# Peptides against a protein of PDB entry 2AKA, part 188

Target 1, 299 residues: chain A of PDB entry 2AKA
Amino acid sequence: MEDLIPLVNRLQDAFSAIGQNADLDLPQIAVVGGQSAGKSSVLENFVGRDFLPRGSGIVTRRPLVLQLVNSTTEYAEFLHCKGKKFTDFEEVRLEIEAETDRVTGTNKGISPVPINLRVYSPHVLNLTLVDLPGMTKVPVGDQPPDIEFQIRDMLMQFVTKENCLILAVSPANSDLANSDALKIAKEVDPQGQRTIGVITKLDLMDEGTDARDVLENKLLPLRRGYIGVVNRSQKDIDGKKDITAALAAERKFFLSHPSYRHLADRMGTPYLQKVLNQQLTNHIRDTLPGLRNKLQSQL

## One batch from the design tools (peptide; made by RFdiffusion4, then SolubleMPNN)

Design b2_p26_4_s4 (from b2_p26_4, 13 letters changed)
Fold by OpenDDE base, seed 3:
Structure b2_p26_4_s4 (fold): chain B 299 residues (1-299), chain A 26 residues (1-26)
Amino acid sequence: as target 1 above (299 residues)
Amino acid sequence: SSEREKELQELLEEVDKLAEELKKEE
């Protein structure tokens, strides 16, 4: 049987070229989280490269459709610049920034028009994610005063769709009850059927505290559960710590932590990738008849 | 675009093939 994820990627690209993506209700995983929740680091850890814009405030200002494709070669392609293969991931970062600024301007505004990025790599599983702008309550710089609502409205275009799974990214060093990601997920998925919880910054929790109850799915139960990850610290990023070394450190963290050792085989970035790949694959199978019908209606 | 329509038609055919394969496994 053929892999379903590449098929959906082709469909996604085809419909994106027509100009309407959010309304297609394709099986997909939308990534949501507050600013600085660690979303970008999670995505970069999947690829094993630094390629996403960094900064203070709202960094992701357009939806980024990130299509990971397992391949013998490593390169990236953008839908908006067909035929150009990127092998330098710093150039990928620059292209995301340039393409974002082209549409939104330099005032840190947002646009609902997605950027489609495909990454081929021998180090990834087939996986498609839609990275959405980080939720914020406070405008920064020249942002519109209603930026919070603009972001919310943009997110809702994705997460309200029945075929959209939600990757809710929450930092462990903040009150989970105040997690922007879990709040929006609860709003659109009150039964927790479509939401996968990711807990970041487990290594930054206060001494004597842990997120064991959350990770064991006992505090705020989700049908699809929670997966803890440890991203590179800002110091590690600034020091250009390689992602491979960071993944090893993450594994060591879970194995050595008294509260998480028993969960270690169900934690970490590699496990998260596997889970997301499987969840997306199964979800595609479940939604394939509906997808077929919708595709037919577009012809 | 006629070209895009052809592409979508091809994708639809692929979806149909996969759907048939899934039915055989049931």
Scores: peptide ipSAE 0.246, ipTM 0.844, DockQ to the pose 0.623
Fold by OpenDDE base, seed 1:
Parts: structure tokens; sequence; C-alpha cells
Structure b2_p26_4_s4 (fold): chain B 299 residues (1-299), chain A 26 residues (1-26)
């Protein structure tokens, strides 16, 4: 069954090469969240490398199809430059920025055209995610005043698809009931069938407060539940804190926290990665018949 | 288009193979 995800990767690559005009509802996980919700940190924690653009405002301006492949070697490849192997993940970051700017121009606009990035690593499970631009209400720089709506429209192109699972990333140090990620998920998935909640910034909650009820799926129930994670702080990222060390600290956080200790084995980045791998695999299995029919109809 | 068709055919064959494998596991 582990071969299903690589198969979908090949499909994604093939369809991307032919153009977006293929009305294909591929099984995928779309990552949604407000700006600074911690999406990039979650993805980087999966890889164990710093490779995503960072900054204030809208960082992700094109969909990033991130294909993680378990391998004995560690390197990255882009679909737009096949044959080039990246072993320096700073170069990966720079390539994402360059490729984004090439299409969007200098005004920090957005484009619905995906960047396809495949990362081979011994530290990852097979997993494909579509990182989407962070939802924002505040345009930065010379961005168009309607950038919020442009982002929303872009997200809707992905999350409205029935075969799209939604990884809704929400910070715990904000009102979760008003989470941009959960709001958009509820709009397109009112029964909570396709949504997986990720709660970040649990370590930044006010003293005397916790997200126990959310993590126990009691406050805003999702069929697929919630997983809490603790990401590196911006200070830690700037200081180049090792992701492996951060993962250990995350584990310690959950184990030592009175409100989360009992959930610790079902929390954290490693568990999230495992769950997503399983969810995607099962989802691919369930959608294979439909996928086959779609492929056949194109022949 | 011919190259695309070939690629799609290969993918279809892979999908079919995997679908058969999954059925055997059930």
Amino acid sequence: as target 1 above (299 residues)
Amino acid sequence: SSEREKELQELLEEVDKLAEELKKEE
C-alpha cells in the first residue's frame, strides 16, 4: 500500500506537465491556515530541514505540492527542473522563491500554478501535501487590496474537491473558534469529514489556559480529530535550532504538561506524520476506482 | 499527445496493478 502515494505523485507530475486543464480530482491533503499559523514549520519539521521561504506577510504565494518520499538518500527535486538534485536545502528555499517570483512578478502577487517539490529523505514517511497560501486580511507592500479574496479563491479551488483532505492549521494562542483554517474547512466540509485539525503554538498559550478540550475533540468535533504540535519559535528558527532537538522538546512538552500528558502518544509532529501517511494511503485506496475511470476516460 | 498518452497508459497500468493487489489483501 505504500506504493500508492508514489503513484499519486507520478500522476501529479504528469498532470502538471500537461497543464491544469485536466479536471482531475486527485486524492491529496491541502494545508490551510492563517498567516503565522505555523504551516511552514509543520512541513519543515516533517523533513527536518529549513527549506521554505520565511518572512512577514504572505510567504507562500503559489501552491506547493510537497512530495515526501522515504529514501536512503537525502535530496530534493523540482518538477520544473528535472534532473537537478538539490542537497543543500537553502538552495531549495531559494529556488522556491525564484520560481515564485518568476511567475508572480515583483508585486508579491499570487499564482494558482503549483510548484512541485519532491524531497527524498530517510527521515520522512511517504506523504504528499499541498501547501497553500496563508489566509490574510492585510495586504503587504504593493500587493493588491483584494489579495485576501484572491487567496481565498485559490484555496477554494483545492478544498472544495471531494477527494481533497484538509489539514487545518490553527494556533492555540488565538481564539480557535475564529480560526481562519477551521472556518474555511467548515465552509467546504460542514460535517467535518475531510478535515484534520492541527493545533500549533500550544507552548505559547496564556498561563492557566490549555487546549485540552479541542485536542480531545470535544469543543469543535472533527471526524478525523485534532493533533497538537509544538514548533520552533521564530527565535529558534533564526538561531538555527536543530529540528531534531525541537522534536525532542515537543515530546517533552506533551509528556510534562498536566493537561496533555494523557494525550502525549497521540500528539506531536512524528505522530502527525504517521497519521497523515495513513490517512492519505487509505484515501488513495478509496479513490482508486474513480481515479482509474478518470485516467481511462482520458485515453 | 502521443507521449502523454503513453504516460497515462503506464499510470493506468500501475493503478490497475495496485488495485488488484489491494483486492487480494481484502
Scores: peptide ipSAE 0.255, ipTM 0.846, DockQ to the pose 0.612
Fold by OpenDDE base, seed 4:
Structure b2_p26_4_s4 (fold): chain B 299 residues (1-299), chain A 26 residues (1-26)
Amino acid sequence: as target 1 above (299 residues)
Amino acid sequence: SSEREKELQELLEEVDKLAEELKKEE
């Protein structure tokens, strides 16, 4: 069987170019989370490169369609600058920032117009994610007072779609019952059929506490379950700590932790990437017949 | 553009073929 993910990527690119992407219910995974939930670190760990904007407040201000493609070579391409191959991922980060600022201006506003980024790498599985702005309730700088609602409205354009899976990223060192990611997921997916839970910052939990019940799917059950990850610290990111070393440390964390050692083979970034690849592939298979019919009816 | 519409049509045809193949495997 032909790999379905690249096919959907081509469709996504084609529809984006025509300006009809908003009207299509393509099989996809939307990434949602509060600000500072560790969402950007999870995505960078998939690629094994530092390439996402960093900073205070709202960092992701446009949807980022991130298409990971397994390849013998390593480079990135943007849909808005076709033919240019980026081999320096610092330049990728700068291009995301520049393209974001071009549309939103300097007031840290948001735009629903997506940035389409494709990354070819021998170190990735085929996977497409839509990174969405982090949820916030507090305007910063020159942001409009209704920025919270603007972000929510943008997210809802994606997560309300029946063919959209939701990667809900929540930090373990905060009250999970109040997780912005899990709240929005519950609102649009009350039965927990489309939501995959990611628990970050497990290494930052208070001594004597753990997220075992959550990770075992006993506290807030999701059909697709939860996967715990350990991201690089901000100091490690600033110091440009190698992601490979961080992944080894993550593995060691789960194996050595009394509450998580029995789950270690179903935790961590590599396992998450594998699960997402499988989930997306299966989801495409399940939804493709319906998508075909919808597309045909529009011709 | 007409070129984009053509590309879309080609992709739709590919999807259609793939969808039919998937039905046969079920």
Scores: peptide ipSAE 0.224, ipTM 0.831, DockQ to the pose 0.648
Fold by OpenDDE base, seed 5:
Structure b2_p26_4_s4 (fold): chain B 299 residues (1-299), chain A 26 residues (1-26)
Amino acid sequence: as target 1 above (299 residues)
Amino acid sequence: SSEREKELQELLEEVDKLAEELKKEE
C-alpha cells in the first residue's frame, strides 16, 4: 500500500516528460481556491519550509505537482532539472519562479504545463498534490483581460477528471457561500463525492462568529467532510516565524476555542496531512485497475 | 523513444505487481 503513491509519482513524471500530464486521468488531488485563500500556506505547512512564491495576484501560474515523499533525508528535486538536489528551500522558491517565467514570460501569463517538484523529508507523509493557479476575476499588471477564463479552463483540465480528488481551500473570513473553491467543486462534483473542504483563516473571523456549522458538515455537506486549519499570519511569514511553533499555536487555537474544541482532534494541519494521505492511498487502490489499462494504451 | 517505451513498460510491470499484491490482501 505504501508504494502506491511513489508509483503514481513515477507515472506523473513519465507522462509529464512527454507533455501529457494535464490530459491524463491519474489518481491525484487538485488544490483549488481563490487568490489569497491560504493554499500556499497549507502546502508549506505540510513541508515545514517556506518554498512557494509569494506576492500579490497570481503567484501560481503553472500547475505545481508537489510530490511529498517520506525519507530519512530532506531535499527537493525538480523533474526539469534531474540530478540537482535542493537543500535550501529558498532556492526551491527561486527555481519555481524561474521555471514559471521561462515558459510564461514576464507578463504574468499562465501555462497548463506542470512543474513537477518532489520533496523528500522525514517530516512529511507520502502525499501528492497538484497546486493550481488561484481563481481570480481581476487581471493584475499586464495579464490578459481574459485571465479569469484562462485559469478556469486550466483548472477544468484537472478537476473534471473522475480520478481527480479536489481539495477545495476556502477562507473562513469570507463568505463561504461564495467561495470560488466550493463553487467550482460543486460544478464538477455536484454530489460532493470527490471534494475535500479545507477552511483557512479561522483565527481571522470576527468575534462572535464561527464556522462550526461548516466544519460539522451541516451547511454545505461534502461526503469527505471539512477540515479547518490555522496558518501563519502574513506578519509571521514575513518575520520567518517557525512553522513548528505555528502548528502548536494552531492546536492551541482549536483546543481553546469554544466552538471548535469538540472538533479539535479532527482539525489542524497534521490531521489534514493524515487524511489526505489515507484518502489518496485508498483512491489509488481503487483506480489501479484503470491505471493499468491507461498505461497499456500509452504504449 | 526506445528509452521511454522501456520506462513505461517497467511501470506497467510494477503496476501489475502491485495489483496482484493488493488482490492477495483482500
Scores: peptide ipSAE 0.242, ipTM 0.846, DockQ to the pose 0.657; fails the geometry check

Design b2_p26_5_s1 (from b2_p26_5, 14 letters changed)
Fold by OpenDDE base, seed 4:
Structure b2_p26_5_s1 (fold): chain B 299 residues (1-299), chain A 26 residues (1-26)
Amino acid sequence: as target 1 above (299 residues)
Amino acid sequence: SMAEAIAKVQALFPELDALVAKLLAE
């Protein structure tokens, strides 16, 4: 199968550079979820590196176009600083923070202007994700009181697009029926055609409770289903727990859990990455004829 | 630069067209 994802990535970069990204409905996956839903941890688990900003409140304040590219080498590149290869992922984190602050200022405001980050790694599948600001109702710091609506409006710019798949990240230790991610997905994708559910924090559920019905697609059915993951705890992150060890622990969790054992082969971060790669590839294939027509009309 | 971006789009467009044609022929 031809590497359709890298082809679309090149188009995405080119259109981003000319400010035309808003007008081109490129096949992509937008990552949505409430604050602390575990979005950043899912993305870092794909790369196997700590590279995303961390903290309380709104961490992602600009859309992050994360282009994962399978490669024999491991490094990152930003579109805004071409030619600079980052091999230290801490420097990647710092660059995201610096570039965010450059545009938004120090008030922790948001901007719809994306950061384009490409990560080459032998540990990733080809995958493009747009990490979006976490939905929140509580302004932090000097954020405007309407920050909730600003975030929502920003998300809508992505998730309303027909060719946008939605990765809805919801924590299992919260009421899933009230998940911000699933709510916004349902609003723009009422038939559940474009939404992939990710259930995080399965290890943090109350004793005697499980998300089996959700993961089996019985409670809130999505055409593309749900995938459960177990991220590192904040303690594990602060303790610099190795992501590889965390992935092994995740696998053990699903295999050992009575409610999830039968699903274990269709759960976890590696499976999620595979599914997203396949879904995006297929979606690109389906979208390419329309993309061609749009490109012809704009050039 | 914008010019470089446009040039990249133009360069990629034939490849995309060929790919689409191939996919439609399958």
Scores: peptide ipSAE 0.020, ipTM 0.605, DockQ to the pose 0.619
Fold by OpenDDE base, seed 2:
Structure b2_p26_5_s1 (fold): chain B 299 residues (1-299), chain A 26 residues (1-26)
Amino acid sequence: as target 1 above (299 residues)
Amino acid sequence: SMAEAIAKVQALFPELDALVAKLLAE
């Protein structure tokens, strides 16, 4: 069963190489959330490296198919530059920025054409995620006035697929009832069958408030539940705080918090990674027979 | 064509049929 995710990754690469990415409903997890909800920080915490574009406004402007592969070695590869191994993750960040700008230009526009990035690491479980542009209502810089609609349309191309799981990322320090991630998930998955909730910024909640009812799946129930995480602060990121140290601080946060202590073993980034690996593996197993039949019927 | 694309994918992943067969037997 450990080989199912790599098998689907090979299928994804093959269909990407022939320009047919949009036509196959492959089992995958799409990451959705508002701007600054903490999506990119969650993905970097899985890898244990800073490698995603950072900044104000819409940072992710193309879908990023992130294929994590457990390996004894640590390096990254892009589908668009096969054979080049990246060992410096700052060069990975620069390549994402350059490849994004090559297609979108300097106006900070968006493109639905994915970037395919594979990361080999001893610190990851096998996992494939599609990082999508952050939902926003306000154009930044030279972005077109309809950018909100363009982003929404792009997200819908992924999250409407029956074999797509949805990782809905919401910040705890904002009204969860107004979460852009949970709203779009509810629109395309009204029964909450395909949605996994992630609650970020639990450390930034007002004193005397907590997200216990949400994390216990009592407020807005999802079949797949919620997982709380604590990402590095912007100051910690700018100061190049080590991700391993941040993961230890996250564990300490949950263990020391009166409202979360009883949930601590089912919270945090390492637990989230494990759950996503298991859920994706099971989802692939369930969808492969249907995928085979579809492929055979088109021959 | 889509048929040619699928044939190419099947040729690249002969283990897919074996895996699906195993899964259907479970």
Scores: peptide ipSAE 0.065, ipTM 0.706, DockQ to the pose 0.426
Fold by OpenDDE base, seed 1:
Formats: structure tokens, C-alpha cells, sequence
Structure b2_p26_5_s1 (fold): chain B 299 residues (1-299), chain A 26 residues (1-26)
């Protein structure tokens, strides 16, 4: 079972080399959420490194296929620059920005063409995620006025696929009924079969409020449930707060919180990573026989 | 090239088939 994710990664790389027009429904997890929902922070917490573009507005402007691979060594590789090993994750960030700008130009436009990034690390479980642009209603800077629809159309290319699991990232300090992530998930997965809820910003909720009912899967039930996480604040990121220290603080948060202490063993970034690895592995197992037949018919 | 990419995908089929067979036997 441990080899299933790496095998699918090799398939994904091979298909990316053929061209993005292959209507291949590969088992994967698409990450969706509104701007500032905390998607990038969740992904960086898995790696334990700062490596994703940061800024105001739409930061992710191309799909990022993030392939995490457990390894004894720590480095990153891009599919578009094979053979170059990145050991400085700041250089990884810069390469993402450069490769994004190369395709989208200077107008902060978006492109549906993925960037494929593989990260080898002793600190990760085997996991493949597709980071998607944050949903927005407001164009920023020189963005086209229809940017909301462009983003939505891009997301739909991924999340409509039956073998795509949806990691719906929603901030707890906003009305979850208005969550862009949960809305798009409900549109394409009305029965909540493919959606995993992630609730961020639990530490930023108003005093006397909590997301207990959501995290207990009682308010907006998903078959795959919800996992709460506490990300670093923007101040913590700017201050270069260590991710390991942030993960310890996250654990302390759940253990000490009156509303979440009973859920603490099923919360936090390490648990989320484990769950996603298991769910993706199981999903690959369940879909692989059918996928093999489809692949044969398309070649 | 497209041909090389297709060949790379096809080269994975034996391993994929072996894994599928193993999974179906479980």
C-alpha cells in the first residue's frame, strides 16, 4: 500500500509531460478555499518549511501539484526543471513565482497549467495535493474584472472529477455557512462523499464562540469529517516563527481549549497529514483497477 | 516528445498491473 501514492505520482508526472488536455481522473486531493483561508499555511505546515508565495490578493495563480515523498533526505524538484535539486526552500518559493510569471505575465492573471513540485523530506508522509487559487470576488491590482469566474472555472476543472477528493479549507472566524470552500464542495459533492473539511483560525474566533459542532460533524455533516488546525499568524510567518514550535502550540491549543480538548487527538496538522495520507491511499486502492482500464483505453 | 511521454506511461503498466492484481487478491 505504501507504494500506491508514488506510483500515482509517476503517472501524474508522465501525463503532465503529454499535456494538460488528457481528461485523466487521477486520484488526488484538490485544496480549495477563499483567499486568506489558510490553504498555503496548511501545506507549508506539512513540509515544515516556508516555500509558497506570499502576498496580498491571489497568491496562488496556477495549480500547484505538491507531491510529498517521505525520504531520508530533504530537497525539492520541479517537473519543469528536471535534475535540479532545491535544498533552499526560499529558492523553491522564487521558482514558483518565476514559473508562474513566465506563463501568466505581469498582470497577475491565472493559468490552469499546473506547476509540479515534488518535496522529499523525512518529516512528511507520502501525500499528493493540488493547491488551487483562492476564491475571490474582488479583483486586486491589474487582475481582470472576471477573475472570480476564471478562478471558479479553474477549480471546477479539478473538483468535478469523480476521483478528486476535496480538501475544503474554511476559516472558523468567518461564517461557515458562507464558506467559499464548502459552497464549491457542496456544488460538486452534494452528498459530502469526497470532501474533507479543514477548519483554520480556531484561535481567532470571538470570545465565547467555538466551532465544536462543526468539528464534531454535527452542523454541516461530511462523510470524511472535519479536522481543525491552528496555523501560524501572518505576524508569526513574517517573524520566521519555526513551524515545529507552531505545531507544538497547535497541540497545546487543542488540549487546553474547553470546547476542543475531547477532540484533541483528532485535530491538528499532524493528524490531518495522517488522515490525508490514509484517505488518499485508500482512495487510490479503490480507484486503481478502474483507472488502469481507463488509461489503457486512452493510449 | 508526445511519443516519449506515452512510452513513459506505458512503461508503468506492468507495475500498475501487478499492484492491481495484488489489491484484487486481498
Amino acid sequence: as target 1 above (299 residues)
Amino acid sequence: SMAEAIAKVQALFPELDALVAKLLAE
Scores: peptide ipSAE 0.072, ipTM 0.708, DockQ to the pose 0.830
Fold by OpenDDE base, seed 5:
Structure b2_p26_5_s1 (fold): chain B 299 residues (1-299), chain A 26 residues (1-26)
Amino acid sequence: as target 1 above (299 residues)
Amino acid sequence: SMAEAIAKVQALFPELDALVAKLLAE
């Protein structure tokens, strides 16, 4: 039986190539969260490479359809430059920036037109994520004053789709009741059926505080639950700390923490990747009958 | 329409019908 995720990826690419992605509600996972919530770090930790744009303010300015494919070789390909294989992930970062600027200009504007990036790696599970711009309230540079609403409208194009799962990324060191990710998820998924919670920055919580109640699904229940992760600090990223070492430190954090030790086998980036692969696969399977009926009615 | 979109994709990607058939057979 062929893996369902790569098959759906080929369909996504085909529809994206003709600008008709909106016509088919394909199973996907959209990644949402405030600026600096740790979204980019989660995605880079899946690949084990630094390859996403970094900086202050809005870094992701176009949707990034990130297609992870388990392979014996490691390389990346963009839909907009077919036939070019990238083996240097710094060049991948530069291409994302260049392709973003080509469409949005240099004013840090946003565009709803996706970038499609496929990463082949022996270190990944098959997984497709749509990285979306971070929610912000503060325009930077030449951004329009309504940039908050432009980002929100862009996110809504993805997260309102019935077959879209939502990866809601929230930092633990901020008020979770005010999480931008959880707010938008609750708006479009009020019963918490399509939302997976990710709690980042658990290592940056104040002494004597923890997110145990959230991670145990007791505070803000989601059907698909919550997974805690520990990303590299900004200092560690700037210092080029190895992602493998960071993943080992994450494991140690959960195993050693009094509030999280009992959850440690259901926490961390590797577990998150496994859960997302499984949930996306199952979600594809569950949506296929509806997709079939829709296609048969239109063809 | 979705039908028109699929027709355009089929012109660009002749393997689309085979992919759709495989997907729907799962």
Scores: peptide ipSAE 0.033, ipTM 0.683, DockQ to the pose 0.214

Design b2_p26_5_s2 (from b2_p26_5, 13 letters changed)
Fold by OpenDDE base, seed 2:
Structure b2_p26_5_s2 (fold): chain B 299 residues (1-299), chain A 26 residues (1-26)
Amino acid sequence: as target 1 above (299 residues)
Amino acid sequence: SLAEALAKVEALFPELDALVARLQAE
């Protein structure tokens, strides 16, 4: 089944050329979370490179279709500039920023038009994610006052689709019962069938507190469960701390923590990648026959 | 163009059909 994700990637690329008018419910994983929940750091940890825009406020302003492809070589390609291979991931970041600004202008507005980025790497599993703008209640800069609702409407275009899995990213150092990611997931997936929980910032919890009950799927149960991760601190990112070293520190964190030690083999970014690859592959397998029939009827 | 995009989708049908057939046989 190794070829299922690449085949769906080719379908995604073909339909992106048709525009948003193609009501095609492709099997995919949408990433949702509040601003500063750690979504971008999770995605960069999968690639092992710094390549996403950083800053205050709404950083992701267009959907980013991130197609990870296991390969012997390491480079990135954008659908909007075919034939250009990026080997410097700082240039990838700059291209995302430039392409975002080209469509949204200087007012830091949002657009529902996706950016399609494919990353070839020996360090990734085949995996496709749709990174969505972070949920916020506070407009920044020249953003329109209704930006919260614009973001929500954009997210709903993805997460309401039956074949869309939801990666709900929540920080552990905030009230998880009030997580924006878990709230929107519960609204569109009330039975918790399509939602995978990611808990970030476990290293930033108050002394004497832990997220064990959440990670054991006892507090807010999801059929697909929860996976805890530890991202680089902002200081580590600014200091250009190596992602490989950060992943080793993450492993050490789970192994050494009294509340998480027994879960350590089912936690961390590498395990999350494996789980997402398996879940997406299985999801494609289950949906592909119906998708093929639907495609035939629309052509 | 729309026509070109549809042609690209149709070009994937042989692979898609082969994979669907394999999955249904499992």
Scores: peptide ipSAE 0.211, ipTM 0.825, DockQ to the pose 0.827
Fold by OpenDDE base, seed 3:
Structure b2_p26_5_s2 (fold): chain B 299 residues (1-299), chain A 26 residues (1-26)
Amino acid sequence: as target 1 above (299 residues)
Amino acid sequence: SLAEALAKVEALFPELDALVARLQAE
């Protein structure tokens, strides 16, 4: 089963070359959430590197197909830069920004054309995610006034697909009933069959409050449940806190918190990565026969 | 080209078919 994700990655690469991203329902996980929900931090914690664009407002402006591949070596490759191996993850960040700007221009607009990034690392499980622009209601800078709707339309192109799993990222320090991620997931997956909940910012909740009922899948039940994570704070990121130290702090948080201690073995970034690998692998297994038949009918 | 991309997809079919067959046998 370990080879299923790499096979789908090769299919994704082949289809990306056709330019028909919209017509193929490939098994994938789309990452959705409001701006500042912690999506980028979750993805960087999987890799153990800082490599995603940072800034105020909409950081992700094109879909980022992030293909994580377990390997003995550590490097990154872009589909648009074939043959170039990146070993400096700061250069990876710069390439994402440059390639984004090349297509969208300098006005911080969005484009539905994906960037395909493959990361080889000994520290990752095989996992493919599609990072999508953060949902927003307020245009920032030179963004068009209808940017909210443009983002929603872009997200809908992915999350409406039957073979798309949805990683819904919601901050715990906000009302989860009003989560943009959970709202869009509920719209396209009303029975909660395709949605995995991620709860970030558990360390930023008000004193005397907790997300235990959500994490126990009792408040807003999803078939695939919820996983809590603790990302690095902005202060920790600015201070260049090591991701390994952040993962240790996350583990300590769950173990020491009275409301979460009993859930600690089913929480945190490493557990999330494992669950996503398993969920994607199983999903590919279930969908691949149908996908193969569909592909045959199109040839 | 579209033709080249389709050829790349078709080149994956033997592996895909083998994998599907294995999964169905389990």
Scores: peptide ipSAE 0.207, ipTM 0.822, DockQ to the pose 0.794
Fold by OpenDDE base, seed 4:
Structure b2_p26_5_s2 (fold): chain B 299 residues (1-299), chain A 26 residues (1-26)
Amino acid sequence: as target 1 above (299 residues)
Amino acid sequence: SLAEALAKVEALFPELDALVARLQAE
């Protein structure tokens, strides 16, 4: 089944040129979460590079179709600048920012027009994610006062699709019952069939508290369960702590924590990446026959 | 162009059909 994700990537690239076809329901994983939920860090940890815009407020302002492709070489390519290979991931970050600003302007508005980024790396599994703008209630800068609703509407365009899996990213150091990610997921997936929970910031929980019940799928059960991760802190990022060291620290965290030790083999970023690869592959397998028929009917 | 995009999609159909056929045979 190794060829399923690459094939869907090619389909996705082809359809991106047609524009937003409302009838297109490609098997994909949409990443949703509140601002500062740790979503960008999760994605960067998959790649092992710093390449996403950072800052306060809304960082992702356009959908980012992130196509991870296992390869012997490491480089990135954008669909909007074909033929240019990026080997410096800072340049990737700058290109995302520039391309975002080109469409949204300087007011930090949002656009539903995706950026398509493919990352080739020996450190990734084949995986396609659609990174969506972080949910927020407060506009920043010159953002329109209704930015919350604009983001919500944008997210709904993706997460309402039946073939869309939802990666719901929630911080453990906040009330999970109030998680923006889980709320929107519950709205469009009330039975929890399409939602994968990611719990970040487990290392930032109050002393004497843990997310064991959540991670064991006992509190807010999802069919596809929860995976806990520990991202680099902002201090670690600013201090240029490498992702490899952070992943080792994450492993150590789970192994050494009394509440999580028994779950350690089913936690952490590497396990999450594996699960997402498997989930997406299986999802493509299940949906591909129907997708083929639908595509034929549209041509 | 739209025509070019559609042509690219159509060009993927042989591979898509082959994969679908394989999946249905499993």
Scores: peptide ipSAE 0.207, ipTM 0.816, DockQ to the pose 0.802
Fold by OpenDDE base, seed 5:
Structure b2_p26_5_s2 (fold): chain B 299 residues (1-299), chain A 26 residues (1-26)
Amino acid sequence: as target 1 above (299 residues)
Amino acid sequence: SLAEALAKVEALFPELDALVARLQAE
């Protein structure tokens, strides 16, 4: 079981060289969410480092295949610059931006060509995620007026695949019924079989309101359920608040909150990471025989 | 090249087959 995710990572790396036209349905988790839903913060919390581009509007403009690998050492590697080990995660951020701009130009356009980033760390579980551009209706910079649809079309290339799990990231301080992440997930997974719900910004909900019914899987049921998380605020990120301290605060939040105390052991970033590792591993196990047969038929 | 990429995939088949066989035996 332990070697399933690394094997799929090697397959994924090999397939990336074949180009976009490879009709391969690899077991993977696609991360979807609206702009400012807290998606980048969730991913950075897994690594325990600030390494993703930040800013207003569309920050992620290419799919980012993020391969987390448990290791005794901490460093990152890009598929497009093999042999270079990054130990400074600020340089990782800069490389993502540079490689994005190389393909999309300076107009803040999008490209469906993935960036492949592998992070080795003692602080991560084996986990592969595909971070997708945030859904937005508002073009920024020189983006075309139809950028919303371009993003949607890009997302559909991933989330429509049968072997793709969907990590739907929604903020609790917005109307969850109107969540872009949950809407797209329901469109391609109407029975809720492939979708994992993540609810962010639980700490920013209005006093006297809570997301208990959602987290208990009673409002919008998903087979794989919902996990609540508390990310660093933008102020905390700008102030370089330590992620470890933020994770402790998250734990305290769930334990002390009247509506969430009974759920606390099934909430938070560490639990989310564990669940995703287990679900991806099991998903690979279930799909691997079919994948092997499909690969043989295509070669 | 496409040929090189396909060769890399094929090189993984022995390990993939071993894992599939193990999973089917469980």
Scores: peptide ipSAE 0.208, ipTM 0.823, DockQ to the pose 0.832

